# Designs tried in a protein design run: peptides against a protein of PDB entry 9IZ0. Part 59

Target 1, 345 residues: chain A of PDB entry 9IZ0
Amino acid sequence: ITCLGSNGHTYKQLVKGGNDDLRQDAVMEQVFEQVNGFLRSYRKTSQRNLSMRTYKVIPLALKTGVIEWVQDTIPLGEYLDSAHKVYHPKEWSLSTCRKLIAEKQMEDLETRLKVYDLVCRHYRPVFRHFFLESYADPVQWFTTQTNYARSTAVASVLGHVLGLGDRHGQNILIDKTSGEVIHIDLGIAFEQGKKLPVPECVPFRLTRDVVDGMGITGVEGVFRRCMEFTLETLRREEDSLLSVLEVLRYDPLFSWLISPLRRMKKQKMQLENFNQPESGNITTDASRDPKIQRNNVSGESEAERAILKVRQKLSSTLSVEASVGELIRIAQDPSYLALMFCGWS

## One batch from the design tools (peptide; made by RFdiffusion4, then SolubleMPNN)

Design b1_p11_7_s1 (from b1_p11_7, 3 letters changed)
Fold by OpenDDE base, seed 5:
Structure b1_p11_7_s1 (fold): chain B 345 residues (1-345), chain A 11 residues (1-11)
Amino acid sequence: as target 1 above (345 residues)
Amino acid sequence: PILYRPGEVPP
């Protein structure tokens, strides 16, 4: 929908009606705006213009809302799928790679590591080409690649601290003007990604293509330093951040648990990737509702556990440098990446 | 209608 604003400007807006709760996205965007206030207050973060890119969400009802249309963006996954065909036409297709990882999803770690390594040898990173194709001027190229590394660092720290899940290539937009990342579909937070049918075991997305976009320095230099400055700012503002999250504890509309509908949708998508039908009518009789034992864990007890995990992630027990170093190590570790869902690579 | 995500270019 295009709306005329009271200022005479036309705004494109998306009216979403469906099974996804836009209230969780709206609340997470409000938390990001508060964090952006903290990042502007400190010289180390403000002099680098460190921010989480946000978008406007207006929930209208339980399953209806208006979302800002972010202009000049592309999904990371859409770019990568096109670029791999152009730059590596002799390598395996993404569908072949996903099939091989999915076929071994129930196997031991050693078998999953062998398949992950095999896929990595036949599907190489290409995301560096986004910056080379989009920016002919060397100064603009360097500026946008620097903005990408800075934006990815802020999103990685916030994504870890708030326990953001489901960070696949279609939930991360790239701004084609600035090179900044925009995270969308925030409906898996506070480590609820560990409750998915394939549990999430990495702190944030740091796949080979995410690193390739940082250029020759990879995770070193701009990315690492901007993670350190962001974590330093969040540790200084711990009480302010926890106070914002405590307001959400008393919001009767905020869900601290993964939506049963979202869990079922992810389960179905993970099972449908196992069953490519060779031509056969599977009438799935929808009559076996598994009695989800509603363990009556009060929503308040889950909120308290979520806030305790945020506090633990902001702990000053390790230096900022040691904490960031360990997060970067785990996010790139093949023993964790090989355990991820086949669509994560 | 399946409404696209923010930043998904409508086909």
Scores: peptide ipSAE 0.008, ipTM 0.462, DockQ to the pose 0.061
Fold by OpenDDE base, seed 2:
Structure b1_p11_7_s1 (fold): chain B 345 residues (1-345), chain A 11 residues (1-11)
Amino acid sequence: as target 1 above (345 residues)
Amino acid sequence: PILYRPGEVPP
């Protein structure tokens, strides 16, 4: 839809009608805005303009809402799929790669690692080309690639701390103007991604293409340092962040658990992506509402467990550098990426 | 670019 703002400007908006509760997205965006306040308060993060890019979410009902249309963006996955066909036309198709990974889903780790390595050799990273093709001016190229590495670092720390799941290439937008990442569809948080049909085993998305977009230094330099400064800020503001999350403990509308319906929808989407050639619009008839008896007692215990996990991730037991080093290592580990739905790009 | 999940139809 297109809305006229009270300021006389025309805004595009997405009306989402579906089975997903946009309240979770709206709440996570509020948490990100509070974290952006913390990032502005500290010299090391403020001097670098470190922020989580936010978008407006207005829940209209339990299953409907208005989402801000983020102009001048592209989904990371959409860019990568198109760019791979252009820059590597002799390599395997995304469908071939998905098929080979799927055929080995029930096999042992050694077999899955061999297939993952094979796929990686036949599907090379291309995301560096986004910056090279979009920015003819070397200063703009360097600035936008730096903004990408910075925003990805903030999103990676927050994604780990808050346990954000479902971070596939369609849920990560790239701003074509700034090079910044925008995370969308925040309905899987507090490690509920581990309860998906394909469990999420990485702290955040740091696949080969995510790294290729950082340029020649990869994870070293801007990305690592910005993760360190972000984690240092979140550790200093631990009590403030936990206080924001404690408000969610008492929100009767917040879901600390992935709904069975959302889990089934993700399972269906995964199965359909294995069986279809590239061109099918599928109408998901998900009209059966199971009466979710929300046992309030189970929700509070899950909220408490989620907050305890956030506190544990903010622990000062390890240095910021050691903690970031371990997170980067795990996020790039083939033994985890080979188990993912799409760990190769 | 419309924020479609795989299988969300444009409104």
Scores: peptide ipSAE 0.008, ipTM 0.463, DockQ to the pose 0.067
Fold by OpenDDE base, seed 3:
Structure b1_p11_7_s1 (fold): chain B 345 residues (1-345), chain A 11 residues (1-11)
Amino acid sequence: as target 1 above (345 residues)
Amino acid sequence: PILYRPGEVPP
């Protein structure tokens, strides 16, 4: 839909209907706005304009809401698929890579590492070309690539702390004007991705293409330093952040658990992306909601466990540099990337 | 772009 605002501007909005509770997304966006307040309050983060890019979510009912249309964006996965066809037309297709990884999903780690390495050799990173194509001026190129590395660093720290897991290429938008990342579909938080049929095993997405977009310095430039400044800010604001999350503990509308329906949908998506070429309109006519009795007792215990994990991730036991170093190491570890649905790109 | 999850048909 297109709405005329009281300011005379037209806003394109997405009306979403279906079995997805947009309240989860709206709550996570509110948490990001609070974190953006913290990032503005500290010199090291404020001087770099560090923020999590947000979008407006208005829940209208249990299964209906309005989402802001983020203009001038492209899904990372859509760009990467198109760019791989242009820059590496002799390499394997994305479907070939997916098939080979899927065929070995039930095999041992050694076999999965071998197929991951094989896929990586036949599907090379291309995301650097996004910045080279989009910005002919060297200053604009440098600025947008810097904005990408900064926004990815903020999203990576927040993704780890809030347990958003692997965000896959279709849940990450790239802003074509700024180079910033926008994370969408925030309905899996607090490590609930580890309960998926293909468990999320990385703290955030730091695949070869995500790194290639950072340019020649990779993770060792702007990205690492901006992760450090973001984590330093979150450690300083630990009590403030935990107080925001405690409000969610007592919100009977917030779900600390992945719903069985959402788990089944993600399972179906993970299985179908292994078995079919991309052209299938998945009409999930899931018109039969079993009345899930929310045992309130299970939600409170999961909220407490989630808040405890956030506190543990903000621990000052290790330096900021050591903590960020370990997160970057884990997020790039082939032993984790080989276990992902799409860890090669 | 549509803020749809992968495989969500636009309503």
Scores: peptide ipSAE 0.018, ipTM 0.532, DockQ to the pose 0.067; fails the geometry check
Fold by OpenDDE base, seed 1:
Structure b1_p11_7_s1 (fold): chain B 345 residues (1-345), chain A 11 residues (1-11)
Amino acid sequence: as target 1 above (345 residues)
Amino acid sequence: PILYRPGEVPP
C-alpha cells in the first residue's frame, strides 16, 4: 500500500497478511532499537556510528501488520544470483548447487564436505562486485564497503547473542545507498533455528560471499574490530539488555517457540524444492506422526532458558578478542557450512 | 523490498 504521511510525503508500505506473526519482528526491532541506544552511548561504537539497521513494524493483529518498505534495497541472495550469472556464466546455477547439497543431506559429514567443496569450486564468490559496480567514486566505494563491514559486524554479534535464525540471502537486504545490511523476517530467534529440519549450526551468516563483500582484508579488517567493539558494548550493558528481554517474558503475545505451523511450512518448502514431478508414487506413509513429546514446557520456562542463554553468550570468561575469534572461526568452518541449506554463498 | 520466502506469492 501507499500511505500519505502527515508531512506530505508518500510512503510505500507492505501489508503482510498470512500465517506469519509480525509481532516477532516488531519485538526484535524494539530490542534492536534498545541495543542501538547502547551502541550510541559507548565511545568505541559511537565513534564508528555502529548500529543495527531497523525497519518499522506495526502489528495490527496476530497475523497481519504493516511493515515499512525499505527503499533502495536489494536482497543479498538476489544480487548474488544475478552477479554469479554475469561474472561467472560458465559456473553452476544456484539451482544445481542447491540440488547437489540437498541430494546429500542425509549422508555423513565426509560426503557432505566433499559435495560442499565441489559446489564451492563451481560457484565462486562475487559480492565484492556490488561495491565496485555500484560506486565508481573511490571515496564512495571505500565508505560503502566500510559501512557494509561495520553493519555486518553488528548484525553478526547481535544475531549470535539473540540466537537469530533463518539468515539466508533472502532475509538480508543490502542498502544500495549506504552499503549497510538490513536483517528482515526476525521470527526465528533464541536458537529456535536449531529446531528446524535442517538445524542451523553457525552463530551468524559468514559465508564466502559475505566475506568477499568486506574486500581484500576479509574478516581481519573493519569487521573483526567492529565485532569486538559491539560485543564489548553488549557485555557492558548486559543487565540493561537482560532487563529488555525480561519485559518480553511477560508479553503473553510473544512466542519463545517456533510455531508448529511455521516449522511445517519451512519443512514443506524444503521438501518441495526436491520434487520435480517425476511420477514416482512415494506413498509417504503420513501415519508416522512423530509423537512430538509435548513437553508442556511453559512459555515462561522457554523465556527463562532463552534469557539464560543470552547471559551465557555475554559471559566474560573469555576475552572479547578470544570470543570474537571463536565466533568467526565457527561461522566460517566448512564442517558447519556443509550442513547448512545454503552455506556456499 | 520486503522479501517473500521462496514460494510465497505476494498477496
Scores: peptide ipSAE 0.009, ipTM 0.482, DockQ to the pose 0.073

Design b1_p11_7_s2 (from b1_p11_7, 4 letters changed)
Fold by OpenDDE base, seed 4:
Structure b1_p11_7_s2 (fold): chain B 345 residues (1-345), chain A 11 residues (1-11)
Amino acid sequence: as target 1 above (345 residues)
Amino acid sequence: PILYRPGEVPV
């Protein structure tokens, strides 16, 4: 839809209908705004304008809402698929890569590593070209690439700390004007991504293309340092962040668990992305709606576990540098990326 | 609870 603002400007908005509860997204955006407050208050982060890019979410009902249409954006995965066809036209298609990974999804780690390496050799990174294509001016190029690395660092720390799941290339937008990343579809948080049919094993998305966009330094320099400053800020503001999350513990509308419906939808989307023919008769006997007796007791226990995991991730037992170093290592580890739905790009 | 500031209508 297009709305006329009180300022006389027209704003394009996305009406999301279906089975997705936008309340989760709206809550996570509010958590990001609070974190942006912490990032603005801390000298090391404020001097770098570190922020999580946010968007407006207005939940209208359980199944409907209005989302701000972020102008001048492209999904990372859309850009990468397009750019890969241009820059590497002799390499494998994304569908071929997905198929080969899917065919081995039930195999051992050694077999999955072999197929992941094979896919990586036939699907090379291209995301550096986003900046080279979009910015002819060297100062704009450097500025936008720096903004990308900074924004990705903030999103990576927050994504880890809050346990954001479903961080595939369609849920990460790139702002064509600033180079910043915008994370969308926030309905999988607090490590509920580990409950997906293909479990998420990485703390955040740091695939080869995500790194290629950082330029010649890769993860070293801007990205690593901005992760460190972000984590240092979040550790300093631990009690403030936990207090924000405790307010969600008592929100009867907030779900600390992935909804069965959302899990099934994500399962279907994963299968469709593999071009697996529907091998017959999952009779979704839709007649067994197990009366979700929301045992309020189970919701509170899951909230407590989620908050405890956030606290654990903010622990000062390791230095900020050591913690960030380990997160970067794990996020790039082929032994984890080979297990992902799309770990190669 | 959605942290609305008093007077911020979600627009």
Scores: peptide ipSAE 0.000, ipTM 0.410, DockQ to the pose 0.020
Fold by OpenDDE base, seed 3:
Structure b1_p11_7_s2 (fold): chain B 345 residues (1-345), chain A 11 residues (1-11)
Amino acid sequence: as target 1 above (345 residues)
Amino acid sequence: PILYRPGEVPV
């Protein structure tokens, strides 16, 4: 829909209908707005304009809502697929890489590492070209690449703390004007991604292409330092952040558990991203749903566990530098990336 | 562009 605002401007909005509860997304956007308040209050973060980019979500009913159309954006995965075809036309297709990883999904870690390394050798990173193509002025190039590294650092810390897990390339938008990242579809939080059929095992997405977008310094420099400043701010505001999350503990409409329907839909979207209509009946026998004992864990017990995990992630037991160093190490570890649906790009 | 998911109708 296109709405005329009271200011005479037209706003494009997305009306979402179906089995998705937009209340989860709306709540996570509210948490990000509160965190953006903390980031504005501290000198180290405010001087760098550190923020999580947000978008407006208006839930209208259990299964209907309006989402802000984020203008001037491209999905990371859409850019990477197009750019890879241009810069590396002799390398493997994304479909070939996905197939090889999928064929080894049930194999041991050693076999999965071998196929991951093989895919990485035949699918090289290209995301640095986004900045080189989009910004002819060296100052704009440097500014937008810096904004990308900053926004990715904030999103990485928040993604870890709030347990957003792996954000696949279709759930990360790039702002073509600023170079900033925008995370969309926030309906899996508090490590509920670990309950997916392909468990999310990284704290945030830090694949080779995500790093390639940071330029010659990679993770060393703007990204690492902005993660440190963000984590330092969140540790200082621990009680404020936990108080915001405790309001959600008592919200009867907030689901601390991934619904079976949302799990099945995420499963189906993962499987449909395997089943592009090039000929091959991969009957993934859906019969191996491991009997996850439905321990009737009350929503309250999951909320308490989530808050305890957030508190643990904000612990000052390790320095900010040591904690960020370990997060960066884990997020780039091939032993985790080889287990992901798309850990190579 | 937010990817039109199946069931998202631009109204």
Scores: peptide ipSAE 0.008, ipTM 0.469, DockQ to the pose 0.052; fails the geometry check
Fold by OpenDDE base, seed 5:
Structure b1_p11_7_s2 (fold): chain B 345 residues (1-345), chain A 11 residues (1-11)
Amino acid sequence: as target 1 above (345 residues)
Amino acid sequence: PILYRPGEVPV
């Protein structure tokens, strides 16, 4: 829909009706705006313009709302699929790589590591080319690549602390003007990704292509330092952040739990889409949601557990540098990445 | 329609 604003500007908006609860996205965007306030308050973060990129969400009903259309963006996974075909036309297709990982999903870690390594040798990173293609001026190239590394660092720390899941290449948009990342579909938070049929075991997305986009320094320099400054700011504002999350504990509309139906549907739809040729009509039949009586008592206990996990992740037991170093190590570890769902990648 | 395209391989 296109709306005329009271300021005379036209705004493109997406009206979503369906199975996804936009209230969770709207609440997470409100948490990100509060965190952006903290990042502006400190010299180390404000002098670098560190922020989580946000988008406007207006929930209208249980399964209906309006989402801001973010202009000048592309999904990371859409760019990567096109770029791999151009730069590595002799390598394996993404569908071949996903099939090989899916065929071994129920096997032991040793077998899954062998298949992961085999796929890595036949599917090389290309995301550095996004910046080389989009920015002919060297100053603009360097600025946008720096903005990408900064934005990815903020999103990685916040994604870990808030336990964001389902961070596949279609849930991450790239701003073609600034190089910044925009995270969408925030419907898996507070480590509910560990409750998927294939559990998520990494703290955030740091795949080879996410690193390739940082340029020659990779995770070193801008990315690592911006993760450290972001985590330092969140540790200083721990009580303020926890107070924001405590307000959500008493929100009767907020869902601290991913429903069993939503768990099965997310990974099953990702598998069924591998076997259909490119016919773009997803008609999802909405006809059988059993009225699960949400016992309010179970929701409060899960909210309390979620807040306790956030507090634990903000603990000052390790230095900021040691904590960030361990997060970067785990997020890149093949023993964790080889266990991920074939459609998460 | 939010295009749920399945993402890249975790490679």
Scores: peptide ipSAE 0.029, ipTM 0.595, DockQ to the pose 0.113; fails the geometry check
Fold by OpenDDE base, seed 1:
Structure b1_p11_7_s2 (fold): chain B 345 residues (1-345), chain A 11 residues (1-11)
Amino acid sequence: as target 1 above (345 residues)
Amino acid sequence: PILYRPGEVPV
C-alpha cells in the first residue's frame, strides 16, 4: 500500500497477511532499538555510528500487519545469484550446488565436507563486486564497504546473542545507498533454529560471500574490531538487555517457541528438496507418529531458558577478543557450514 | 514481493 504522511511525503508499505506472526518481528525490532540506545551511549560504538538497522513493524492482528518498505534495498541472495552468473558464467549454478548438498544431507560429516569443498571450488565468491559496481567514486566505495563491515559486525554479535536463526540471503537486505545490512523475518530467535530438522549450528551468517563484501582485509579489519566493540557494549549493558527481555517473558503475545506451522512449513521445504521423483515405493510407514513428547514446557520455562542463554553468551569468562575470535572461527568452520541446510547459504 | 526462496547454499 502507499500512504501519504502528515509531512506530505508518500510512503510505500508492505501489508503482510498470512500464517506468519508479525509480532515476533515487531518485538525483535523493539529489542534492536534498545540495543541501538546502548550502542549510542558507549564511546567506542557511538564514534563508529554502530547500529542494527531496523524497520517499522505494526502488527494489526495475529496474522496481519504493516511493514515499512525499506527503499533502495536488494536481498543478498538475489544480488549473489545475479552477480555469480555475470562474473563466473562457467561455474555451477546455485541449483546444482543445492542439489549436490541436499543429496548428501543424510551422509556422514566426511562425505558432507567433501561435497561442500567441491561446491566451494565450483561456486566462487562475488560479493566484492556489489561495492565496485555500485560506487564509482573511491570515497563512496570505501565508505559503503566500511558501513557494510560495521553493520554486519553488529548484526553478527546481536544475532548470536539473541540466537537469530533463518539467516539465508533472502532474509538479509543490502541498502544500496549506505551499504548496510538489514535483517528481516525475525521469527526464529533464541536458538529455535537448533530445533529444526536440520539444526542451525553456526552463531551467525559468515559465508565466503559475506566475507568477500568486507574487501581485502576480510574479517581481520573493520569487522572484527566492530564485533569486539559491540560485544563489549552488550556485556556492559547486560542487566539492561536482560531487563528488556524479561518484559517479553510476560508478553502473552510473544512466542518463545517456533510456531508449529512455521516448523511444519520449514520441515516440508526441507523434505521436498529430498523428493526427487525416483519411482521407489518408499512405503513411509506413516504409522510412526513420533510421539512428540509434548514436554509441556510452559512458555515461561522457555523464556527463562532463553534469558539464561543470553546471559551465558554475555559471560566475561573469556575476553572480548577471545570470544569474538571463537565466534568468527565457528561461523566460518567448514565442519559447521557443511552440516547446515542446503537452503541456508 | 519478498520472495521467500528456500534453498541457498552455505558456501
Scores: peptide ipSAE 0.027, ipTM 0.655, DockQ to the pose 0.102; fails the geometry check

